# Ledger of designs, part 17: peptides against a protein of PDB entry 7AL2

Target 1, 85 residues: chain A of PDB entry 7AL2
Amino acid sequence: YEIMLIRPKTIDDINYVVDQVLEESNPVILDLSFLEKESPANFKLAGEKIKQMRSNYGAEALLLSRCNDKNLIIIAPKGVSLVRK

## One batch from the design tools (peptide; made by RFdiffusion4, then SolubleMPNN)

Design b1_p11_7_s3 (from b1_p11_7, 5 letters changed)
Fold by OpenDDE base, seed 3:
Parts: C-alpha cells; structure tokens; sequence
Structure b1_p11_7_s3 (fold): chain B 85 residues (1-85), chain A 11 residues (1-11)
C-alpha cells in the first residue's frame, strides 16, 4: 500500500480521501487545518465521513499533531494496524 | 465544536 498525504480544501478532496481509504486501502495522513479555519461546514463533513469509515468499514484514526496552525490525523483502513506507544 | 469532533473521530 501507499501512504497518502493531503491537506483537503474542497468537498472533492474529502471524497478523494474516502476513495483512498475504502477503494485503494491506503492510509491517509490528513491536515485538517484549512477546513477547520476556512470552512467549518466542510470540517464537520470530513469528520462525519471519517466516523462513517470507522463505524462501517473498520477504519482507525489517530491524532498526530494539534496546534494553532496544523491539525494532523492519520486514518488507516482495516488491514493496517495503528499503535500508540 | 471542533475539539469535540476531533475527539469523536480519533482513538
């Protein structure tokens, strides 16, 4: 598999993340800082999509970094194990 | 609230 890196800015970007996780089975490292600051509605949408992938497809998500200017999360498909030490 | 959303979607 590949690890995808993206800072989504549009709904199309959010749907691209869904396709990468569910169709390609690739982990995605997301920077949600743009959506959080510039589009609260699309930030909420991104959150809903991630919750759906976790609930319905066994995806997992971990916070990597949270500060004033970045919001990094990794989401992995069911076949990839995420471990916090 | 954004923090609540982040708490819900991350382990």
Amino acid sequence: as target 1 above (85 residues)
Amino acid sequence: ESQKILDEITE
Scores: peptide ipSAE 0.708, ipTM 0.943, DockQ to the pose 0.890
Fold by OpenDDE base, seed 5:
Formats: C-alpha cells, sequence, structure tokens
Structure b1_p11_7_s3 (fold): chain B 85 residues (1-85), chain A 11 residues (1-11)
C-alpha cells in the first residue's frame, strides 16, 4: 500500500481521504489545520467522516502532532496496526 | 469545538 499525505482544504479533499482509506486501503496522514482554521463546518465534516470510518469500517486514527501550524492525524484502514510507544 | 472533535476521532 501507499501512505498518502494531504492537507485537506475542500470537501473534495475530504472525500479523497475517504476514498484512499476505504477503497484503496491506504493509510493517510492528514493535516487538519487548514480546515480547523478556515472552515469549521468542513472540519466538523472531516471529523464525522473519520468517525464513520472508525465505527463502520474498523479504521484507526491517531493524533501525531498538534501545534499552532499543524494538526496531524494518521488514519489507517483495517489491517494496518497503529502502535504508540 | 475543535478539540472536542479531535478527542472524538483519535485514540
Amino acid sequence: as target 1 above (85 residues)
Amino acid sequence: ESQKILDEITE
């Protein structure tokens, strides 16, 4: 598989993340800082999509880093284990 | 709100 990196800015980007995780079975490292700052509505939408992937498809999501300029989360499809050391 | 969402979606 591939590991995708994206800083989503639009609904299309959010749907791209969903497609990568569910259809392509690729982990995605995403930076939610743009949505958090610029579009609370789309930030909420992204959160809802991630919750749905976790609840319905066994995806996992882990916060990698949060600071003023980054809000990094990795989303892994079912079968890819995320381990915190 | 943002922090609440992040807490909900991450382990």
Scores: peptide ipSAE 0.711, ipTM 0.944, DockQ to the pose 0.924
Fold by OpenDDE base, seed 2:
Structure b1_p11_7_s3 (fold): chain B 85 residues (1-85), chain A 11 residues (1-11)
Amino acid sequence: as target 1 above (85 residues)
Amino acid sequence: ESQKILDEITE
């Protein structure tokens, strides 16, 4: 698999993340800082999509970094285990 | 609100 890195800015980007996780089985490292600052509605949408992937498809999501300029989350498909050592 | 969403997502 591939690890995708994206800072989503649009709904298309959000749906791209969903497609990567669910259809391509690729983990995605997300920077949600743009949506958080520029579109509260789309930030909420992104959150809902991640929640849906977790609850309905067994995806895992982990906060990687929360800083002033970034909001990094990794979302992994069911087949990829996220382990913190 | 944002923090609430993040906490919920990464729970």
Scores: peptide ipSAE 0.706, ipTM 0.943, DockQ to the pose 0.762
Fold by OpenDDE base, seed 1:
Structure b1_p11_7_s3 (fold): chain B 85 residues (1-85), chain A 11 residues (1-11)
Amino acid sequence: as target 1 above (85 residues)
Amino acid sequence: ESQKILDEITE
């Protein structure tokens, strides 16, 4: 698989993440900082999509880093294990 | 609000 990196800015970007995780089975490292600051609605949408992937498809998501300029998470499809040590 | 969402989407 490939590991995708994206800082989504649009709904199309959010849907790209969903496609990568569910259709391509690729982990995605997301920076949600743009949406968090610029679009509460799309930030909420991104959150809903991630929750749905976790609840319905066995995806996992971990927070990697959070600061003023970055809101980094990794979301992995079922079968790719995320482990925090 | 953002923190609430973040808590819900991450382990």
Scores: peptide ipSAE 0.711, ipTM 0.944, DockQ to the pose 0.922

Design b1_p11_7_s4 (from b1_p11_7, 5 letters changed)
Fold by OpenDDE base, seed 1:
Structure b1_p11_7_s4 (fold): chain B 85 residues (1-85), chain A 11 residues (1-11)
Amino acid sequence: as target 1 above (85 residues)
Amino acid sequence: ESQQILDEITE
C-alpha cells in the first residue's frame, strides 16, 4: 500500500481521504488544521466521515500532533495496525 | 467543539 499525505481544504479533499482509505486501502496522514480554522462545517464533515469509517469499516485513527499550525491524524484501513507505544 | 470532534475520531 501507499501512505498518502494531505491537508484537506475542500469537500473534494475530504472525499479523497475516504476513497483512499476505503477503496484504495491506503493509510492517510492528514492535517485538519485548515478545515479547523477556515470551515467549521467542513471540519465537522471530515470528523463525521472519519467516525463512519471507524464505525462501519474498521478503520483506526490516531492523533499524531496537535499545535497551532497542524492537526495531524493518521487514519488506517482495516488490516493496517496502528499502535501507540 | 474542535477538541470534542478530535476526541471522538481518534483512539
Scores: peptide ipSAE 0.699, ipTM 0.941, DockQ to the pose 0.898
Fold by OpenDDE base, seed 2:
Structure b1_p11_7_s4 (fold): chain B 85 residues (1-85), chain A 11 residues (1-11)
Amino acid sequence: as target 1 above (85 residues)
Amino acid sequence: ESQQILDEITE
């Protein structure tokens, strides 16, 4: 699999993340800082999509970094385990 | 609200 890195800015980007996780089974490292600052509605949408992937498809989500300029989260599909050592 | 969403997502 591939690890995708994206800082989503649009709904298309959000749907791209969903497609990567669910259809391509690729982990995605997200920076949600743009949506958080520029579109509260789309930030909420992204959150809902992630929640849906977790609850309905067994995806995992882990906060990687929370700083002033970034909001990094990794989303892993069901077949990829996230382990913190 | 953003923090609440993040906490819920990464719970």
Scores: peptide ipSAE 0.693, ipTM 0.940, DockQ to the pose 0.762
Fold by OpenDDE base, seed 4:
Structure b1_p11_7_s4 (fold): chain B 85 residues (1-85), chain A 11 residues (1-11)
Amino acid sequence: as target 1 above (85 residues)
Amino acid sequence: ESQQILDEITE
């Protein structure tokens, strides 16, 4: 698999993340800082999509970093284990 | 709330 990196800005970007995780089985490192600051609605949408992937498809998500400029989360498909030590 | 959403989507 490949690890995708994206800072989503649009609904198309959010759907791209879903496609990468569910269809391509690629982990995605997300920077949600743009959506959080510029579009609360799309930030909520991104959150809903991630919750759905976790609950319905066994995806996992970990917070990597949270600061003023970054909101980094990795979401991995079911076959990829994420472990925090 | 952003933090609430983040708490829900991360383990």
Scores: peptide ipSAE 0.696, ipTM 0.940, DockQ to the pose 0.865
Fold by OpenDDE base, seed 3:
Structure b1_p11_7_s4 (fold): chain B 85 residues (1-85), chain A 11 residues (1-11)
Amino acid sequence: as target 1 above (85 residues)
Amino acid sequence: ESQQILDEITE
């Protein structure tokens, strides 16, 4: 598999993340800082999509970094194990 | 609230 890196800015970007996780089975490292600051509605949409992938497809998500200017999360498909030490 | 959303979607 590949690890995808993206800072989504549009709904199309959010749907691209869904395709990478569910169709390509690739982990995605997301920077949600743009959506959080510039589009609260699309930030909420991104959150809903991630919750759906976790609930319905066994995806996992971990916070990597949270500060004023970045919001990094990794989401992995069911076949990839995420471990916090 | 953004923090609540982040808490819900991350393990």
Scores: peptide ipSAE 0.696, ipTM 0.940, DockQ to the pose 0.890

Design b1_p11_8_s1 (from b1_p11_8, 6 letters changed)
Fold by OpenDDE base, seed 1:
Structure b1_p11_8_s1 (fold): chain B 85 residues (1-85), chain A 11 residues (1-11)
Amino acid sequence: as target 1 above (85 residues)
Amino acid sequence: DSQKLLDEITE
């Protein structure tokens, strides 16, 4: 698999993340900082999509880093294990 | 609330 990196800015970007995780089975490291700051609606949408992937498809999501400029989360498809040591 | 949403979507 490939690991995708994206800072989504649009609904198309959010749907791209969903496609990568569910269709391509690729982990995605995403920075939600743009949506968080610029679009509360799309930030919420992104969150809902992540919850759906976790709930319905066995995806996992971990917070990697949060600061003033970044909100980094990794989303892994079922079959790719995320482990915190 | 952003923090609440982040808590919901991450482990």
Scores: peptide ipSAE 0.675, ipTM 0.936, DockQ to the pose 0.896
Fold by OpenDDE base, seed 4:
Structure b1_p11_8_s1 (fold): chain B 85 residues (1-85), chain A 11 residues (1-11)
Amino acid sequence: as target 1 above (85 residues)
Amino acid sequence: DSQKLLDEITE
């Protein structure tokens, strides 16, 4: 698999993330800082999509880093295990 | 609440 990196800005970007995780089985490292600051509605939408992927498809997600400029989350498809020690 | 949402979607 490939690891995708994206800072989504639009709904199309959010849907791209979903496609990468569910159709391509690629982990995605997301920077949600743009949506959080510029579009609360799309930030919420992104969160809902992640919840759905976790609940319905066995995806996992973990917070990598959060600061003023970045909000990094990795989302992995069911076949890729995320482990925090 | 952004932090609440992040807590819900991450391990």
Scores: peptide ipSAE 0.675, ipTM 0.936, DockQ to the pose 0.864
Fold by OpenDDE base, seed 3:
Structure b1_p11_8_s1 (fold): chain B 85 residues (1-85), chain A 11 residues (1-11)
Amino acid sequence: as target 1 above (85 residues)
Amino acid sequence: DSQKLLDEITE
């Protein structure tokens, strides 16, 4: 698999993340800082999509970094193990 | 609330 890195800015970007996780089975490292600051509605939408992938498809998500200018999360498809040490 | 949402979607 490949690890995708993206800072989504549009709904198309959010749907691209969903396709990468569910169709391509690729982990995605997301920076949600743009959506959080510039589009609260799309930030919420991204969150709902992540919840759905976790609930319905066995995806996992971990917070990597949270500060004023970054909001990094990794989403892994079922079968890719995320371990916090 | 953004922080609450992040807590819900991350392990």
Scores: peptide ipSAE 0.676, ipTM 0.936, DockQ to the pose 0.876
Fold by OpenDDE base, seed 2:
Structure b1_p11_8_s1 (fold): chain B 85 residues (1-85), chain A 11 residues (1-11)
Amino acid sequence: as target 1 above (85 residues)
Amino acid sequence: DSQKLLDEITE
């Protein structure tokens, strides 16, 4: 698989993340900082999509970094294990 | 609330 990196800015970007996780089975490192600052509605939408992927498809999501300029989450599809050492 | 949402979506 590939690891995708994206800082989504649009609904199309959010749907791209969903496609990568569910259809391509690729983990995605996601920076939500743009949506959080520029579109609360799309930030909420992204969150709902992540919840759905976790709830319905067994995806995992972990917070990687939270600071002033970053909001990094990794989303892994079912079958890709995220392990903290 | 952003922090609440992040808490909900992350393990």
Scores: peptide ipSAE 0.675, ipTM 0.936, DockQ to the pose 0.843

Design b1_p11_8_s2 (from b1_p11_8, 5 letters changed)
Fold by OpenDDE base, seed 4:
Structure b1_p11_8_s2 (fold): chain B 85 residues (1-85), chain A 11 residues (1-11)
Amino acid sequence: as target 1 above (85 residues)
Amino acid sequence: DSQALLDEITD
Protein backbone atom coordinates (compact mmCIF):
# COMPACT_ATOMS: atom_id res chain seq x y z
CA TYR B 1 0.00 0.00 0.00
CA GLU B 2 0.86 3.69 -0.17
CA ILE B 3 0.72 6.26 2.59
CA MET B 4 -1.09 9.36 1.41
CA LEU B 5 -0.43 12.81 2.84
CA ILE B 6 -2.97 15.60 2.47
CA ARG B 7 -4.06 18.86 4.03
CA PRO B 8 -7.72 18.92 3.03
CA LYS B 9 -9.30 22.24 2.11
CA THR B 10 -12.56 21.21 0.42
CA ILE B 11 -15.27 18.59 0.60
CA ASP B 12 -13.68 16.97 -2.45
CA ASP B 13 -10.49 16.56 -0.44
CA ILE B 14 -12.41 14.98 2.42
CA ASN B 15 -14.04 12.53 0.03
CA TYR B 16 -10.61 11.80 -1.43
CA VAL B 17 -9.47 10.72 2.03
CA VAL B 18 -12.46 8.41 2.34
CA ASP B 19 -11.74 6.88 -1.06
CA GLN B 20 -8.09 6.29 -0.19
CA VAL B 21 -8.92 4.54 3.07
CA LEU B 22 -11.95 2.50 2.02
CA GLU B 23 -11.40 1.81 -1.68
CA GLU B 24 -7.62 1.90 -2.06
CA SER B 25 -6.82 0.57 1.42
CA ASN B 26 -4.17 3.24 1.86
CA PRO B 27 -3.37 4.88 5.19
CA VAL B 28 -3.75 8.65 5.14
CA ILE B 29 -1.87 11.21 7.17
CA LEU B 30 -4.03 14.30 7.06
CA ASP B 31 -3.53 17.79 8.45
CA LEU B 32 -6.88 19.15 9.59
CA SER B 33 -5.50 22.57 10.49
CA PHE B 34 -6.92 24.32 7.43
CA LEU B 35 -10.44 23.04 7.97
CA GLU B 36 -10.31 23.73 11.69
CA LYS B 37 -9.41 27.36 11.07
CA GLU B 38 -11.28 28.12 7.86
CA SER B 39 -14.38 25.92 7.85
CA PRO B 40 -15.86 24.66 11.12
CA ALA B 41 -18.59 22.91 9.13
CA ASN B 42 -16.15 20.96 6.97
CA PHE B 43 -13.97 20.25 9.99
CA LYS B 44 -16.98 18.64 11.65
CA LEU B 45 -17.78 16.80 8.42
CA ALA B 46 -14.25 15.39 8.28
CA GLY B 47 -14.65 14.25 11.86
CA GLU B 48 -17.94 12.54 11.06
CA LYS B 49 -16.38 10.73 8.11
CA ILE B 50 -13.54 9.49 10.31
CA LYS B 51 -16.02 8.28 12.93
CA GLN B 52 -17.95 6.45 10.23
CA MET B 53 -14.83 4.76 8.90
CA ARG B 54 -13.90 3.68 12.41
CA SER B 55 -17.33 2.42 13.41
CA ASN B 56 -18.44 0.84 10.15
CA TYR B 57 -15.25 -0.29 8.40
CA GLY B 58 -12.77 -1.01 11.16
CA ALA B 59 -10.48 1.90 10.41
CA GLU B 60 -8.21 3.23 13.15
CA ALA B 61 -7.09 6.78 13.79
CA LEU B 62 -4.31 8.26 15.92
CA LEU B 63 -3.31 11.81 16.67
CA LEU B 64 0.27 12.40 15.53
CA SER B 65 0.75 16.08 16.32
CA ARG B 66 -1.36 18.93 17.65
CA CYS B 67 -0.01 22.47 17.71
CA ASN B 68 -0.83 25.94 16.45
CA ASP B 69 -0.25 25.22 12.76
CA LYS B 70 -0.70 21.45 12.61
CA ASN B 71 -3.43 18.96 13.33
CA LEU B 72 -1.98 15.69 12.10
CA ILE B 73 -4.00 12.49 12.24
CA ILE B 74 -3.23 9.14 10.67
CA ILE B 75 -6.16 7.03 9.50
CA ALA B 76 -5.44 3.41 8.70
CA PRO B 77 -7.75 0.98 6.93
CA LYS B 78 -8.69 -2.32 8.45
CA GLY B 79 -5.70 -4.64 8.32
CA VAL B 80 -3.12 -1.93 8.92
CA SER B 81 -2.51 -1.78 12.64
CA LEU B 82 -1.70 1.45 14.44
CA VAL B 83 0.12 0.85 17.71
CA ARG B 84 1.13 3.38 20.32
CA LYS B 85 3.95 2.20 22.60
CA ASP A 1 -15.32 22.03 20.58
CA SER A 2 -12.54 21.02 18.20
CA GLN A 3 -10.46 19.27 20.83
CA ALA A 4 -13.45 17.28 22.03
CA LEU A 5 -14.11 16.10 18.48
CA LEU A 6 -10.46 15.14 18.00
CA ASP A 7 -10.53 13.16 21.23
CA GLU A 8 -13.60 11.33 19.99
CA ILE A 9 -12.19 10.37 16.59
CA THR A 10 -8.71 9.29 17.70
CA ASP A 11 -7.57 6.39 19.85
Scores: peptide ipSAE 0.696, ipTM 0.941, DockQ to the pose 0.875
Fold by OpenDDE base, seed 2:
Structure b1_p11_8_s2 (fold): chain B 85 residues (1-85), chain A 11 residues (1-11)
Amino acid sequence: as target 1 above (85 residues)
Amino acid sequence: DSQALLDEITD
């Protein structure tokens, strides 16, 4: 698999993340800082999509970094284990 | 709430 890195700005970007995780089985490191600042609705949508991937498809998600300029989350498809040490 | 949402969607 490949690890995708993206800072989503649009609904198309959010759907791209979903496609990468569910269809391509690629982990995605995403920075939600743009959506959080510029579109509360799309930030919520992104969160709902992540919830759905976790609940319905066995994806895992970890918060990597939360600071002023970054909101980094890794989401991994089922079969890719995320380990925190 | 942003923080609450992040808590919900992360392990």
Scores: peptide ipSAE 0.697, ipTM 0.942, DockQ to the pose 0.834
Fold by OpenDDE base, seed 1:
Structure b1_p11_8_s2 (fold): chain B 85 residues (1-85), chain A 11 residues (1-11)
Amino acid sequence: as target 1 above (85 residues)
Amino acid sequence: DSQALLDEITD
């Protein structure tokens, strides 16, 4: 698999993340800072998509970094283990 | 609330 890195700015970007996780089985390192700052609606949408992937498809998500400028989450498809030590 | 959402979507 590949690890994708993206800072989504549009709904198309959000759907790209979903496609990468569910269809391509690729982990995604996701920076939500743009959506959080520029589009509360799309930020919420991204969150709902992540919740759906976790609840319905066994995806996992971990917060990597949270500060004023970054909101980094890793989302892994089922079969790719995320381990916090 | 963004922090609440982040808490909900991450393990």
Scores: peptide ipSAE 0.698, ipTM 0.942, DockQ to the pose 0.884
Fold by OpenDDE base, seed 3:
Structure b1_p11_8_s2 (fold): chain B 85 residues (1-85), chain A 11 residues (1-11)
Amino acid sequence: as target 1 above (85 residues)
Amino acid sequence: DSQALLDEITD
């Protein structure tokens, strides 16, 4: 598999993340900082999509970095193990 | 709240 890196800015970008995780089975390193600052509605939508992937498809998500200017999360499809040591 | 949402969607 491939690891995708994206900083989504639009709904199309959010749907691209969903497609990568569910259809391509690729982990995604996601920077939500743009949506958090510029579109609270789409930030919430992204969160809902992540919840759905976790609840319905066995995806996992870990916070990688959180500060004022960064919001990095890795989302992994079922079968890819994420372990915090 | 953004932080609350992040806590909810991450393991």
Scores: peptide ipSAE 0.695, ipTM 0.941, DockQ to the pose 0.860

Design b1_p11_8_s3 (from b1_p11_8, 5 letters changed)
Fold by OpenDDE base, seed 4:
Structure b1_p11_8_s3 (fold): chain B 85 residues (1-85), chain A 11 residues (1-11)
Amino acid sequence: as target 1 above (85 residues)
Amino acid sequence: EAEELLNEITE
């Protein structure tokens, strides 16, 4: 698999993340800082999509970095295990 | 709330 990196800015970007995880089975490292600051509605939408992927498809997600300019999360499809030690 | 949402979606 490939690991995709994206800082989503639009709904199309959010849907791209979903496609990468569910259709391509690629983990995605995404920076949600743009959506958090510029579009609370799309930030919420992104969160809903992540929750759906976790609940319905066995995806996992963990926070990589949280600061003023970055909100980095990795989302992995069911076949890729995320382990925090 | 952003922090609440992040807590819900991450391990």
Scores: peptide ipSAE 0.626, ipTM 0.926, DockQ to the pose 0.830
Fold by OpenDDE base, seed 3:
Structure b1_p11_8_s3 (fold): chain B 85 residues (1-85), chain A 11 residues (1-11)
Amino acid sequence: as target 1 above (85 residues)
Amino acid sequence: EAEELLNEITE
């Protein structure tokens, strides 16, 4: 598999993330800082999509970095193990 | 609320 890195800015970007996780079975490292600051509605939408992938498809998500100007999350498809040490 | 949402979607 490949690890995708993206800072989504549009709904198309959010749907691209969903396709990568569910169709391509690729982990995605997301920077949600743009959506959080510039589009609260699309930030919420991205969160809902992640919840759905976790609930319905066995995806996992971990927070990588959170501060005033950063919001990094990794989403892994079922079968890719995420371990916090 | 962003912090609450992040808590819900991340382990």
Scores: peptide ipSAE 0.623, ipTM 0.925, DockQ to the pose 0.870
Fold by OpenDDE base, seed 1:
Structure b1_p11_8_s3 (fold): chain B 85 residues (1-85), chain A 11 residues (1-11)
Amino acid sequence: as target 1 above (85 residues)
Amino acid sequence: EAEELLNEITE
């Protein structure tokens, strides 16, 4: 698999993340900081999509970094294990 | 709002 990196800015970007995780089975490292700051609606949408992937498809999500400028999360498809040591 | 959502979507 490939690991995708994206800072989504649009709904198309959010749907791209969903496609990568569910259709391509690729982990995605995403920075939600743009949506958080610029679009509360799309930030919420992104969160809903992640919750749906976790609930319905066995995806996992971990917070990698949280600061003023970044909101980094990794989303892994079922079959790719995320382990914190 | 953001912190609450992040708590819901991440471990």
Scores: peptide ipSAE 0.625, ipTM 0.926, DockQ to the pose 0.872
Fold by OpenDDE base, seed 2:
Structure b1_p11_8_s3 (fold): chain B 85 residues (1-85), chain A 11 residues (1-11)
Amino acid sequence: as target 1 above (85 residues)
Amino acid sequence: EAEELLNEITE
């Protein structure tokens, strides 16, 4: 698989993340900082999509970094294990 | 609220 990196800015970007996780089975490193700052509605939408992927498809999501300019989450499809050492 | 949402979506 590939690991995708994206800082989504649009709904199309959010749907791209969903497609990568569910259809391509690729983990995605996601920076939500743009949406958080520029579009609370799309930030919420992104969160709902992540919850749906976790709830319905067995995806995992972990917070990687939270600071002033970053909101990094990794989303892994079912079958890709995320392990913290 | 961002922090609440992040807590909900991350393990």
Scores: peptide ipSAE 0.625, ipTM 0.927, DockQ to the pose 0.841

Design b1_p11_8_s4 (from b1_p11_8, 7 letters changed)
Fold by OpenDDE base, seed 1:
Structure b1_p11_8_s4 (fold): chain B 85 residues (1-85), chain A 11 residues (1-11)
Amino acid sequence: as target 1 above (85 residues)
Amino acid sequence: DAQKLLDEITS
């Protein structure tokens, strides 16, 4: 698999993340800071998509970094294990 | 609330 890195800005970007996780089985390192700042609606949408991937497809997500300028999350498909030590 | 949403989606 590949690890994708993206800072989504549009609904198309959000759907790209979904496709990468569910169809390509690629983990995604996601920076939600743009959506949080620029579109509360799309930020919420991104969150709902992540919830759906976790609930329905066994994806998992870990917070990597939260600060004033970035919200980094890794989203992994079911076949990729995320382990925090 | 952004923090609440982040808490909900992260493990």
Scores: peptide ipSAE 0.694, ipTM 0.940, DockQ to the pose 0.880
Fold by OpenDDE base, seed 3:
Structure b1_p11_8_s4 (fold): chain B 85 residues (1-85), chain A 11 residues (1-11)
Amino acid sequence: as target 1 above (85 residues)
Amino acid sequence: DAQKLLDEITS
């Protein structure tokens, strides 16, 4: 698999993340800082999509970094194990 | 709340 990196800015970007996780089975490291600052509605939408992937497809998500400028999360498909030590 | 949503997503 490949690890995708993206800072989503649009709904199309959000759907691209979903496609990468579910269709391509690729982990995605995404920076949600743009959506959080510029579009609270799309930030919420991104969160709902992640919840759906976790609930319905066994995806996992882990916080990588949270600061004033960055909001980094990794989302992994069911076949990829995420472990925090 | 953004922080609450992030906590839910990554819990």
Scores: peptide ipSAE 0.691, ipTM 0.939, DockQ to the pose 0.745
Fold by OpenDDE base, seed 5:
Structure b1_p11_8_s4 (fold): chain B 85 residues (1-85), chain A 11 residues (1-11)
Amino acid sequence: as target 1 above (85 residues)
Amino acid sequence: DAQKLLDEITS
């Protein structure tokens, strides 16, 4: 698989993330900082999509870093294990 | 609330 990196800005970007995780089975390192600051509605939408992927498809998500300029989360499809040591 | 949502979606 490939690991995708994206800082989504639009609904199309959010849907791209969903496609990468569910259709391509690729983990995605996602920076939500743009949406959080510029589009609270789309930030919420992205969160709901992640919830759906976790609930319905066994995806998992791990917070990597949160600060003023980044909000990094890795989202992994069911077949990829995320482990914190 | 952004922090609440992040807590909900991260493992």
Scores: peptide ipSAE 0.694, ipTM 0.940, DockQ to the pose 0.881
Fold by OpenDDE base, seed 2:
Parts: C-alpha cells; sequence; structure tokens
Structure b1_p11_8_s4 (fold): chain B 85 residues (1-85), chain A 11 residues (1-11)
C-alpha cells in the first residue's frame, strides 16, 4: 500500500480520502487545518466520513499533531495496524 | 465543536 498525504480543501478532496481508505486500502495522513479554519461545514463532513469509516469498515484514526498551523490525523484502513508507543 | 469532533474520531 501507499501512504497518502493531503490537506483537504474541498468536498472532492474529502471524497478522495474516503476512496483512498476504502477502495485503495491506503492509509491517509490528513491535515484538517484548512477545513477547520475555512469551512466548518466541510470540517464536520470530514469528521462524519471518518466516523463512518471507523464504524462501518473497521478503519482506525489517530491524532498525530494539533498546533496553530496543522491538524494532523492518520486514518488507516482495516488491516493496517496503528500503534502508539 | 472541533475538539469534541476530533476526540470522537480519534482513539
Amino acid sequence: as target 1 above (85 residues)
Amino acid sequence: DAQKLLDEITS
């Protein structure tokens, strides 16, 4: 698999993340800082999509970093283990 | 609430 890195700005970007996780089985490192600042609606949508992937498809998500400039989350498909040490 | 949402989606 590949690890995708994206800072989504649009609904198309959010759907790209979903496709990468569910169809391609690729982990995605997301920077949600743009959506959080510029589109509360799409930030909420992104969160809802992540919740759905976790609830319905066995995806897992971890917060990597949250600071002024970045809001980094990794979302991994079922079969890719995320381990915090 | 962004923090609440982040807490819900990460674990």
Scores: peptide ipSAE 0.692, ipTM 0.940, DockQ to the pose 0.852

## One batch from the design tools (peptide; made by RFdiffusion4, then SolubleMPNN)

Design b1_p12_1_s1 (from b1_p12_1, 4 letters changed)
Fold by OpenDDE base, seed 4:
Structure b1_p12_1_s1 (fold): chain B 85 residues (1-85), chain A 12 residues (1-12)
Amino acid sequence: as target 1 above (85 residues)
Amino acid sequence: SADELLAEITDN
């Protein structure tokens, strides 16, 4: 698999993340900072999509970094395990 | 809030 890195800005970007996780089985490292600041509605939408992937498809997600300018999350498909030591 | 949403969607 490949690890995709994206800072989504649009709904198309959010859907791209979903496609990468569910169709391509690729983990995605997301920076949600743009959506958080510029589009609360799309930030919520991104969160809903992640919830759905976790609930319905066994995806896992970890918060990697949280600060004023970064909101980094990795989401991995069911076949890729995310483990915190 | 954003942090509350993040807590819901992450495993840590």
Scores: peptide ipSAE 0.729, ipTM 0.948, DockQ to the pose 0.912
Fold by OpenDDE base, seed 3:
Structure b1_p12_1_s1 (fold): chain B 85 residues (1-85), chain A 12 residues (1-12)
Amino acid sequence: as target 1 above (85 residues)
Amino acid sequence: SADELLAEITDN
């Protein structure tokens, strides 16, 4: 598999993330800082998509970095383990 | 809030 890195800015970007996780089985490292600051509606949408992938498809997600100007999350498809040591 | 949503969608 490949690890995708993206800072989504549009709904198309959000749907691209969904395709990568569900169709390509690729983990995605997401920087949600743009959506959080510039589009609260799309930020919420991104969150809902992640919830759905976790609930319905066994995806896992971890917060990697959070501060005033950062919002970094990794989401992994079922079969790719995320482990904190 | 953003932090509340992040808590809901992450495992940590």
Scores: peptide ipSAE 0.730, ipTM 0.948, DockQ to the pose 0.933
Fold by OpenDDE base, seed 1:
Structure b1_p12_1_s1 (fold): chain B 85 residues (1-85), chain A 12 residues (1-12)
Amino acid sequence: as target 1 above (85 residues)
Amino acid sequence: SADELLAEITDN
């Protein structure tokens, strides 16, 4: 698989993340900082999509880094195990 | 809040 990196800014970007995880079976390293700052609605939407992927499709997600200018999460499709040591 | 949402969507 490939690991995709994206800092989504639009709904199209959010849907891209969903497609990568569910259809392409690629993990995504995602920076939600733009949405958090610029679009509360789309930030919430991104969160709902991640919840759905975890709840309905067995995706896993880990927070990688949280600070003022980044909000990094890795989302992995079912079959790719995320392990915290 | 953002932090509340992050807690809901992450496994850590």
Scores: peptide ipSAE 0.730, ipTM 0.948, DockQ to the pose 0.934
Fold by OpenDDE base, seed 2:
Structure b1_p12_1_s1 (fold): chain B 85 residues (1-85), chain A 12 residues (1-12)
Amino acid sequence: as target 1 above (85 residues)
Amino acid sequence: SADELLAEITDN
């Protein structure tokens, strides 16, 4: 698999994340900082999509970094294990 | 809030 990196800015970007996780089975490292600052509605939408992927498809999501200018999440499809050593 | 949402959608 590939690991995708994206800082989503649009609904199309959010749907791209969903496609990568569910259809391509690729983990995605995403920075939600743009959506958080520029579009609360799309930030919420992104969150709902992640919830759905976790709830319905067994995706796993971890917060990687949270600071003033960063909001990094990794979401991995079912079958890709995220392990902290 | 944003932090509340992040807590809901992450496993850590």
Scores: peptide ipSAE 0.730, ipTM 0.948, DockQ to the pose 0.926

